# Designs tried in a protein design run: peptides against a protein of PDB entry 5A53. Part 89

Target 1, 230 residues: chain A of PDB entry 5A53
Amino acid sequence: LVENVKQALFIPGQSCNKNLHDIMVDLSALKKPDMKRFNRKNDIHPFEDMSPLEFFSEKNDCSLMVLMTSSKKRKNNMTFIRTFGYKIYDMIELMVADNFKLLSDFKKLTFTVGLKPMFTFQGAAFDTHPVYKQIKSLFLDFFRGESTDLQDVAGLQHVISMTIQGDFQDGEPLPNVLFRVYKLKSYKSDQGGKRLPRIELVEIGPRLDFKIGRIHTPSPDMVTEAHKKP

## One batch from the design tools (peptide; made by RFdiffusion4, then SolubleMPNN)

Design b2_p10_8_s4 (from b2_p10_8, 3 letters changed)
Fold by OpenDDE base, seed 1:
Structure b2_p10_8_s4 (fold): chain B 230 residues (1-230), chain A 10 residues (1-10)
Amino acid sequence: as target 1 above (230 residues)
Amino acid sequence: SRVILQLPPV
């Protein structure tokens, strides 16, 4: 079964500002060509009423959505939403810290559209803690791309790194997730007559530190339905 | 430290 590539819809909320718009543009560039962006602001409050998001999911045929909002309590907030059968599956608020870097802050490396990213996850909680498991699942799903039989390793040029910032105990505030994007650069090292392929990771941006906000988890029934292999 | 690159599950 060739699973169709999940399409992403980026939605500026009513409180979307210039910084959030720039972040939206840069993050959505990594999802090209499987991405749509709205140019108009929409007044959507997903934790109060999910119906507008379900409507947009169906009308745009997008199972991934990102809502861009900012308030005094939730500054630079990216709400990531997944749908199944155009119904809300899960949601998570990820607030971008003020230390963010845009693609323009890095050396202009030619980005090839449609390349599948590789992932690295740093922190044991990505496999054990429910919230970080959801984040891991979300980002893997968001950037999965097309299932190609020929894994042209040459087409795997980008690495997305996600790191939990520090250790934490039960009952403590959840540490931020550090989002980093790298390009693989192959050098022919002429050191000592052995052409050893040297691979370097070059940061290309964006650089985002995510503070975790509110979460909506799927019902057990929706989990079962979403994991049914057709 | 061995960096394990994970591909999204096919």
Scores: peptide ipSAE 0.031, ipTM 0.702, DockQ to the pose 0.077
Fold by OpenDDE base, seed 5:
Structure b2_p10_8_s4 (fold): chain B 230 residues (1-230), chain A 10 residues (1-10)
Amino acid sequence: as target 1 above (230 residues)
Amino acid sequence: SRVILQLPPV
């Protein structure tokens, strides 16, 4: 079964500011061509009422959504939403720390649109802790791209790295997730003697440190339905 | 050819 590429909808909330707009533009560039953006602000509060998001999912045929909001309690908040059958499957708030970098802060490298990123996850909790498992699942799903049988490995240019910032114990605040994007640069070493590294990772942005906020988890019934192979 | 990506610890 070739699953259709999941479309993403980026929604500026009522409290969306310039910084969030810039972050939205840069992050959504990584999802092209499978991305839509609203130009108008929408008054959506997903943890109070999910119905507007379900409506937007169905109307736009988007199973991925990102809501951009900011408040004193939840500054630079990106709410990532997934739907199944146009119903909310899961949600997570990821707040961008003030130390963020935009694509404009890095050396302009030619970006090929539509290439599937490689992923790296650093931290054992991505495989054990339910919140970090959800984050891992979300980002893998968000950037999955086309299922091509012939992965031309030579065409893989981008690496998305996600790192849990430090260790934590039960009952402690969850560490931030460090989001980094790299381009693979191959060097033709014609010089016969020095083993020059064949591949260099160059950071291209955006650079985002995510603080974890509120989470909505799917019902057991929705998990079962979403994992049913047709 | 196997490509191994090693990222520095952040």
Scores: peptide ipSAE 0.028, ipTM 0.619, DockQ to the pose 0.046
Fold by OpenDDE base, seed 2:
Structure b2_p10_8_s4 (fold): chain B 230 residues (1-230), chain A 10 residues (1-10)
Amino acid sequence: as target 1 above (230 residues)
Amino acid sequence: SRVILQLPPV
């Protein structure tokens, strides 16, 4: 069963600002062609009422959504939402720190639309801690792209790196997740008259440090249903 | 540190 590529809907909230708009544009560019963006602000408060998001999920046939909001308490907040059967599966608030970099802050490189990213996760908590497990699951799911039996390594263009910023103990605030995007640059290096293949990672942006906010976790029943192969 | 590149699950 080839699962259909999950479509993402980017929604500017009522409090969406220029910075969030720019971040939205850049992050959504990595999801092309499987992305829609609203141009109008929508007054949505997903942790108060989820029904507008479920409506948008169904109306736009998007199982992934990103709501862009900003407040004093939750500055530059990207709420990532997944739906199953057009019902909310999970949500997580990821607030972008002020040190963000846009694609325009990096050297423009040729980018092929629709290629699957490779991922790298730095931090044991991505496999053990429920919140970081959700983040890992979310980003893998968000950027999964088309199911292909043959991973053409030659077609691999970019790496998304996600790093937990430092160690933490139980009861401490959850460290930020450092989101970085790199392009693979392959070239022949001349070393001592031998042409060796060389691969370099070049950061292409955006550069986002995510502060973790509120989460909504799926019910056990929804987890079971979402993992059922049709 | 060994960087392991993971492809999204097929």
Scores: peptide ipSAE 0.027, ipTM 0.680, DockQ to the pose 0.073
Fold by OpenDDE base, seed 3:
Order: structure tokens, then C-alpha cells, then sequence
Structure b2_p10_8_s4 (fold): chain B 230 residues (1-230), chain A 10 residues (1-10)
């Protein structure tokens, strides 16, 4: 089954500022060509009313959405939304810490647009804790790209690394998720007449530390419907 | 530690 590539819609909220716009541009660049961006601010409050997002999902044929908002309580907030049948499936607020780095803060490297990233997840909670399981699922789904049976390993250029920042116990605040993007650099090293393949990971950005905010989880019925293989 | 690169599900 060739699943259609999920399209992402990036939406500046009413409180979107220059920093959030820059973050939006850089993060959306990783989703090219399967992304759209609104140029106008939209007054959307997804945890109060989801209907505008469902409308945008259907109108733009986008099953992935990212809403960019900022307030004193939720600074640099990226609300990630997934839809199924143009209805809200899940939502999560990920607030970008002030220590973020843009693509312009890194050495510009040429990369092929539309290549699927590889993922690394650091932290056991990505497999056990419901919130981190949702984050893992979200990012894997967000960057899945085209279903290709043949993986050309030579075409794999990007690694997205997601790390839970430290250990936590029950009842403690959830640690941040460290989002990092690397390019694989392969080169032949000549050491003593033996050409050894050398691979280096070069950070390319953006660099984002996500603080976890509010979450909307799907109903059990929606989970069942969304996982039905046609 | 062995880093396993996970590809997004095809």
C-alpha cells in the first residue's frame, strides 16, 4: 500500500513573533516538499475550539499542522496537531526554549530536499511513558515521507536526534526533549594506503529544546480507526 | 553504546 505522504500546514497564530516565524521557516524546511505555510496570522485556540483546525486540515488537505503561538505562560509554543479524516486525532504543545539555534547559526551544507530522515531516540520513556510515546509517534509520522520499499542507504543524509533531558520520577515535571538535526558526511580517509570509509555527523540545525505543554489524546475509537489497515 | 538509527516506518 503506497500511503500518500502526509502534508504539513504551518500556521502562525495571532501571537506569532519574529523568533517563532524563523523557527517555523527552519523546521518547515525539513518537511519540504510536503509542507504549506500560511503567510497571515490566524487567531486559533486549539484547546478551546478545534473546529478551525479541522477546517484548515480539510481545505488544505493537510493531516499534519503546527500552530505557532507565544504568551507569558506558553512562550515560543509549537502546537503539533494530527488529523484523521480531517478530524483532530491528537495535539501536543512543545514550547521552544530561548537557547534555540536557527539554520543560519550553523555551517550551510548542501542537502537534497525530500529525503527521509533517520531517527534516534534517547531515553527509555520514549517507549514506556504515554506522553513521550506520543512525541515519538508524532515525529516519526511527521517526517515519514514517501513509502519506498528500496532504501538507498547512500541516499540517507539526515539524522533527527530526540533526547529526554535527564531522568524523572512519577509526579515530577516532564523533562524537555532535545531536538537536534545532523547531516551524515561520508568521506574516504587515506590512512596508510587503506581507504577507510569515515562517517561524521554534522549538526545542521535547527536546534530546539522542547518543553512539554498541554496534550490532547485521541479517543479509543479514533485509535482503532486510524490503525485499521485498508 | 551502539546507536541504532531508526528509519521512519515505510
Amino acid sequence: as target 1 above (230 residues)
Amino acid sequence: SRVILQLPPV
Scores: peptide ipSAE 0.030, ipTM 0.679, DockQ to the pose 0.078

## One batch from the design tools (peptide; made by RFdiffusion4, then SolubleMPNN)

Design b2_p11_3_s1 (from b2_p11_3, 5 letters changed)
Fold by OpenDDE base, seed 1:
Structure b2_p11_3_s1 (fold): chain B 230 residues (1-230), chain A 11 residues (1-11)
Amino acid sequence: as target 1 above (230 residues)
Amino acid sequence: PKFYPPYKLEE
């Protein structure tokens, strides 16, 4: 069953600023060619009314959406939305910390459009804690790309690393998620006659530290329907 | 480290 590649729609909210726009451009570049972006601001408040997002999902045939907003309480907020059958499945607010870096802050490296990233997750909570499980699921789903039977390792060019920033206990604020993007650079090391391919990870950006905000979780019925293999 | 998606290294 070849699942169609999920399309992403990036939406500037009414409060979108230059920094959020730049972050949107850089993050959306990783989703090319399976990405659409609105050039106009839209007044959308997904935790108050979800209907505009469902409308955009259907009209653009996008099951992934990212809303860019900023306020005093939720600065540099990226709301990630998934839909199923053009209805809201889940949502999560991820606020970008002020220490972010853009692609322009790194050495420009050649990037091939359309190659699938490999993911790494650091932190046990990605497998056990409901919020971090949702984040893991979201990012894997967001960047899954075309299902090819054989993932040609030769086609692997970049790794996305997601790290939970420190340990936490029950009742404590959830630590930030550190989002990092690396390019795989193969060096022919001529050490001792066996050309062992040396692979180095070079950070290429963007660099984003995500503070976790509000979450919408799917109903049990929607979970069951979404996991039904056609 | 567990990588996603699982890459089968062709032997």
Scores: peptide ipSAE 0.136, ipTM 0.690, DockQ to the pose 0.045
Fold by OpenDDE base, seed 4:
Structure b2_p11_3_s1 (fold): chain B 230 residues (1-230), chain A 11 residues (1-11)
Amino acid sequence: as target 1 above (230 residues)
Amino acid sequence: PKFYPPYKLEE
């Protein structure tokens, strides 16, 4: 069963600023062509009322949404939302740290639009801790593209790396997630008359360190329905 | 390290 490619909608909130707009543009470029952006600010508070997001999901046929807001308490906040049947499935606030880098901060490299990234996750908690499991699931779902059983290495252009910044114990604040994007560069190496393929990773941006904020988790019933293969 | 999605190396 080939699932349709999930479409993403990027929404500037009322408190969206220039930095968040630039981050939105750069992150959304990785989701092309399966991305829409609103040009106007929208007064949305998803943890108070989810109804506007469900409306936008249905109206734009987007099962992925990103709300861009900023306040003193939640600076550079990207709220990632997933819907199922145009109803809210889950939400997570990821606040971008001030040390972010835009695509313009890196050497411009040519890339093909629509190629699927490969993911790598660093940190055991991505497989064991419920919050980091949700983050892993979210980003895999967000950038998955067309369903294929295997990626052709010849078509592999990008690697997205997500790293948990340090160890933590129960009751401690959750470490940031380091988001990095690399382009694969293949070289022919001749060593001892044998041509060994050499692959190098070149960072292309954006570079984002995410601080974890508020989370909405789906009901057990919604989880069951979302995992049913049609 | 595990990569997602799985890839086929060109032989």
Scores: peptide ipSAE 0.072, ipTM 0.659, DockQ to the pose 0.042
Fold by OpenDDE base, seed 2:
Structure b2_p11_3_s1 (fold): chain B 230 residues (1-230), chain A 11 residues (1-11)
Amino acid sequence: as target 1 above (230 residues)
Amino acid sequence: PKFYPPYKLEE
């Protein structure tokens, strides 16, 4: 069963500012062509009322949503939402730290739209801690793209690196997740008649440090339903 | 480092 590529909807909230808009544009560019963006602000409070998001999910046929909001308490907040059957599956707030870099801050490199990124996760908690497991699941799901059995390595342009910023203990604030995007550059090095392919990673942006906010986890029943093979 | 998805380099 080739699962259809999940479509993402980017939604400016009422408190969306220029910085968040720019972040939205840059992050959503990585999801092209499987992305929609609203140009108008929408007054949505997902942790108070999820109904508007479910409506947008259904109306736009988007199982992925990103709500862009900003407040003093939750500055540069990207709420990532997944739906199943147009019902909220999970949500997570990821607040972008002020040290973010946009695509314009990096050397513009041509990339092919629609190519799947590779992911790397740094930090044991991505496999053990429920919040980081959700983040890992979310980003893998968000950028999975079309299931192609033939992963032509030649078609690999992007590596997304997600790193947990430092160690933490139980009861401590969860460290930020460092989101980095690299382009693979292959150089033909003619050294002594052996073409050794040299692969270099070039950061292309955006560069985002995510502070973890509020989380909504799916019910066990929804987990079961979402994993049922049709 | 584990890459996702695992890409098989065809030899």
Scores: peptide ipSAE 0.141, ipTM 0.692, DockQ to the pose 0.043
Fold by OpenDDE base, seed 3:
Structure b2_p11_3_s1 (fold): chain B 230 residues (1-230), chain A 11 residues (1-11)
Amino acid sequence: as target 1 above (230 residues)
Amino acid sequence: PKFYPPYKLEE
């Protein structure tokens, strides 16, 4: 069963501003061609009423959604939503810190649309802590693309790095997640008559530091249904 | 570091 590639819908909320719009454009560029964007603002409050998001999921056939909102309490807020059977599976608020960088802030490099990224996760909590496990699951699912058993190294273009910013103990505020995107650049090095390819990582953007906000977790019944392989 | 997804090295 070839799982269909999950489509993402980017939704500007009523409070979406120019900065959030620019972030939306740059992040969504990594999801091309499996991405749709709304051009109009929509007044959606997913933690108050999820029904508009379920409607948009079904109408647009998108199982991934990102809502762009900003307020004094939740500045530059990206709410990531996943659906299963067009019903809300999980949600997480990730607020972009003011130190963000756009693609225009980096050297323009050739980028092939539709290639799968590799991921690296730095921080033990990505495997042990429920919130960071959800973040890891979300981003892997968001950028998975077409189901292939093995990625051809020849098609390896970019790496997404996600780092938990510092150590924390139980009961402490959750550290930010540092989101970085790198392109693999191959150089021909002539060392001693053997042409060994040298690979370097070049940051291409966007650069985003995510502060964790509110979370919605799936019901146990929905988890069971979502993990049922057909 | 663990990379996701697994990759095939063309031999």
Scores: peptide ipSAE 0.054, ipTM 0.664, DockQ to the pose 0.042

Design b2_p11_3_s2 (from b2_p11_3, 5 letters changed)
Fold by OpenDDE base, seed 2:
Parts: sequence; C-alpha cells; structure tokens
Structure b2_p11_3_s2 (fold): chain B 230 residues (1-230), chain A 11 residues (1-11)
Amino acid sequence: as target 1 above (230 residues)
Amino acid sequence: PKHYSPYKLPE
C-alpha cells in the first residue's frame, strides 16, 4: 500500500504576528511541494472548536495542518494538527522560543524540493513518554514524503535533529524540543592524491526550540481505524 | 476519501 504523500496546510490565526509568519514560511519551505499556505488570518481556536479545521482539511485535501497563533500565555504557538478521514486525529501545541533563527540567519544554500529528510531523535523519552512519542510520530509523518524504496544515500540532503532539552522527572514541566535542520555537504578532500569523501552537516535553519503546550490525543477507536490497512 | 494513517513508529 503506497500511501499518498500527506499535504500540509499552514494557517495563520487571528493573532499571527510577523515572527510567526516568518517561521511559517521557513518551516513550510521544508514541506514543499506538499504544502499550502493561507494568506489570510483565520479566527480558529482548535481546542475550543475543531470543526473549522476539519472543514479546512476536507476542502483543501490536507491531512496535516499547522495553526499559527500568539498570545501572552502561548507566544509563537504552532498548533500541529493531523486528521484522519478529515476528522481530527491529534493536535499538539509547540511554542517557538524567542531564540529562533530563520533561514535568512544561515548561509543561503540551495535545496532540491521534495527530498525526504532523515530524522535523528535525541532523548530516550521519544520512545517511552507519550507526549514525545506523539511529537516523534508527528514530525516523521509530517516530513515522510514519498515512500522512496531507495533510501538512496545520494538523495539525502537534509537531516532534521530533534533533541529533548535535558532530563526531567515525573511531574516536572516537559523540556523543550530542539528542532535543528542540517544540510549534508559532501567535500572532496584532496589530501596527497587520495580523494577522501568528507561529509559535513551544515545547519541551514530554521532553528526552533519548541515549548510543549496543549495536546489532543485520538480515541482508541480512531487509532484502530487509522492503522487499518485497507 | 483518502485515508492517511499516522506514521507507525517501528516497534
């Protein structure tokens, strides 16, 4: 079963500001060509009423959505939404810390559009803690791209690194997730007539530290349905 | 309707 590439819809909320807009543009660039962006602000409150998002999912044929909102309590908030059958599957608020860097803050590099990034996850909680498991699942799903049989190393241009910022105990606030994007650069070292392939990771941005906010999880029944192979 | 399954984490 070749699953179709999931399309992402980026939605500026009513409180979307310039910083969020810039973050949206940069993050969505990594999802090209499987991305749509609204240019107009939409007054959506997904944790109060999910129906507008379900409507947008269906009308735009996007199973992934990102709502950009900002408030004093939830500054630079990116609500990541997944749908199944155009119904809300899960949601998570990821607030971008003020120390973010845009693509313009890094050396301008050319990228081939549509290449699947490789992911690296740092932190045991990505495999054990339900929230971080959801984050891991979300980002893998978000950037999965086309199922290329060939993990052709030749096609690997991007590495996305996600790191849990430190250890935490039960009852403590969940540490931020550090989102970093690197480009794989191949250098030919000409040392003494032996061309040794050198691979370097160069950060390309955006650089985002995600503070975890509110979460909506699917019902067990919805999980079962979403995992059914047709 | 295109049913999109969530990404299955390898067990």
Scores: peptide ipSAE 0.024, ipTM 0.639, DockQ to the pose 0.876
Fold by OpenDDE base, seed 4:
Structure b2_p11_3_s2 (fold): chain B 230 residues (1-230), chain A 11 residues (1-11)
Amino acid sequence: as target 1 above (230 residues)
Amino acid sequence: PKHYSPYKLPE
């Protein structure tokens, strides 16, 4: 089943500031051409009322949304939303730590727009813990791109790395997720007249450390409907 | 209405 590429809508909230705007621009650049951005601030509180987001999902034909807000309690907050049939499926707050780096902080490299990234996940909890499973699912869904039967290795340009920062036990605060973006560079090494292929990963940004906030999970019935093959 | 399914992780 070939599904259409999911479109993402980036929404500045009422409390969106310059830093969040810059983060939004840089993160959304990775989703081009399948991305829309609002220029106007919108007063949306998704954990109090989800209806405005469902309206925007339908009106803009976007099943992915990112709301940019900031407060004392939830600084640099990126709320990631997914919809199914223009109804809210899940939501997660990911707050960007102050140590973030923008694309301008890295060496400018040319890249092809629209290439599907490869993902790497570091941390067993991505496969076992419900919150980190949701994060893994979200980012894979967000950057899936066009459906291909075989990954064209020759076209591989980007690697997105997601790492759980440290170990944790039940009842402890959930560790941050470290988001990193790399470009693959191929070099020919000449060692003793033998050409050895060399591949290096070069960080290109943005660099984001996500603190996990509030979460909304779908009902079991909605999960069943969302996984039905048409 | 267009249906958007979440990414199904390989089992």
Scores: peptide ipSAE 0.026, ipTM 0.653, DockQ to the pose 0.801
Fold by OpenDDE base, seed 1:
Structure b2_p11_3_s2 (fold): chain B 230 residues (1-230), chain A 11 residues (1-11)
Amino acid sequence: as target 1 above (230 residues)
Amino acid sequence: PKHYSPYKLPE
């Protein structure tokens, strides 16, 4: 079963501002060519009514959606939504901190569109804590490219790093997730006449620190159906 | 009708 690559729909909400728009453009560039963006603002409140998102999922054939909104309580909020059978599977609010950097803030490097990124996760909670497990699952799913049989290392161009910012105990606020994007740069090191291949990681952006907001989790029945192999 | 295989959520 060749799974089709999941398509992402980026939706500016009614409260979307210039900063959120720029963040949307830069993050969506990493999802090309499997990405659509709306140019018009849409008044959507996913935690109040999910029906508009389900409609957009079906109409645009996108199982991934990102809603861009901003308020005093939820500034620079990116709501990540996944659907199964065009019904809401899960949602999570990730608010971008003010210290964000855009692609334009980094040295422009040429990259091939459509290459699958490699992920690195730093923090034990990504494997144990339900919220961070959902975040890990979401981003792995979101940037899952074409299932090439050969994980051809030759096709690896990008590394996405996700780090939990510090330790936390039960009952404490959940630490931010630090999102970083790197390009693998191959250098021919001329050390002693032997060309040793040297690979360096160069940050290319965007740089985003995510504060965790509200979460919607699927019903047990929906989890079972979504994991069924046809 | 393209049978969209239920997208396996990555484990």
Scores: peptide ipSAE 0.024, ipTM 0.650, DockQ to the pose 0.262
Fold by OpenDDE base, seed 3:
Structure b2_p11_3_s2 (fold): chain B 230 residues (1-230), chain A 11 residues (1-11)
Amino acid sequence: as target 1 above (230 residues)
Amino acid sequence: PKHYSPYKLPE
């Protein structure tokens, strides 16, 4: 069974501002061509009522959604939502810290649209802690792209790095997740008259530090159904 | 045939 590529819908909330809009545009550019954006603000409060998101998921045939909101308590908040059968599977709030950088803050580089990024995860908690496991699963799912049998190394152009900012103990606040995007730059270096292939990572943006907010987890029954192979 | 499988949540 070959699954279709999951489509993402980016939704400006009622409190969406220019900064959040810019972040939305830049992050969604990495999901092209499998992305839709609403141009109008929508008054959605997913932790109070999930029904509007389920409606949008079905109407737009998008199993991934990102809601852009901002308040004093939850500034620059990106709520990532996944659906299964157009019903809410999980949600997580990721608040972008004020030190963010946009694509315009980096050197403009040409890249091919639609290539699958490689991910790197730094921090043991990505494999052991339930919240960071959900974040890892979410981002791998969000940017998975087309299932190709062969990872054509020739098609690899992007690396997305996700780092847990520091160590933490049980009961302590969860550290931020540092989101970084790099392009692989291949060039020939002349070393003593020998042309050697050289590959470097160049940051291309956006640069986002995510503070973790509220989380919704699926019921055990929904997990079972979502993992059921037809 | 591309079947819509909502099921492949990446583990």
Scores: peptide ipSAE 0.022, ipTM 0.647, DockQ to the pose 0.269

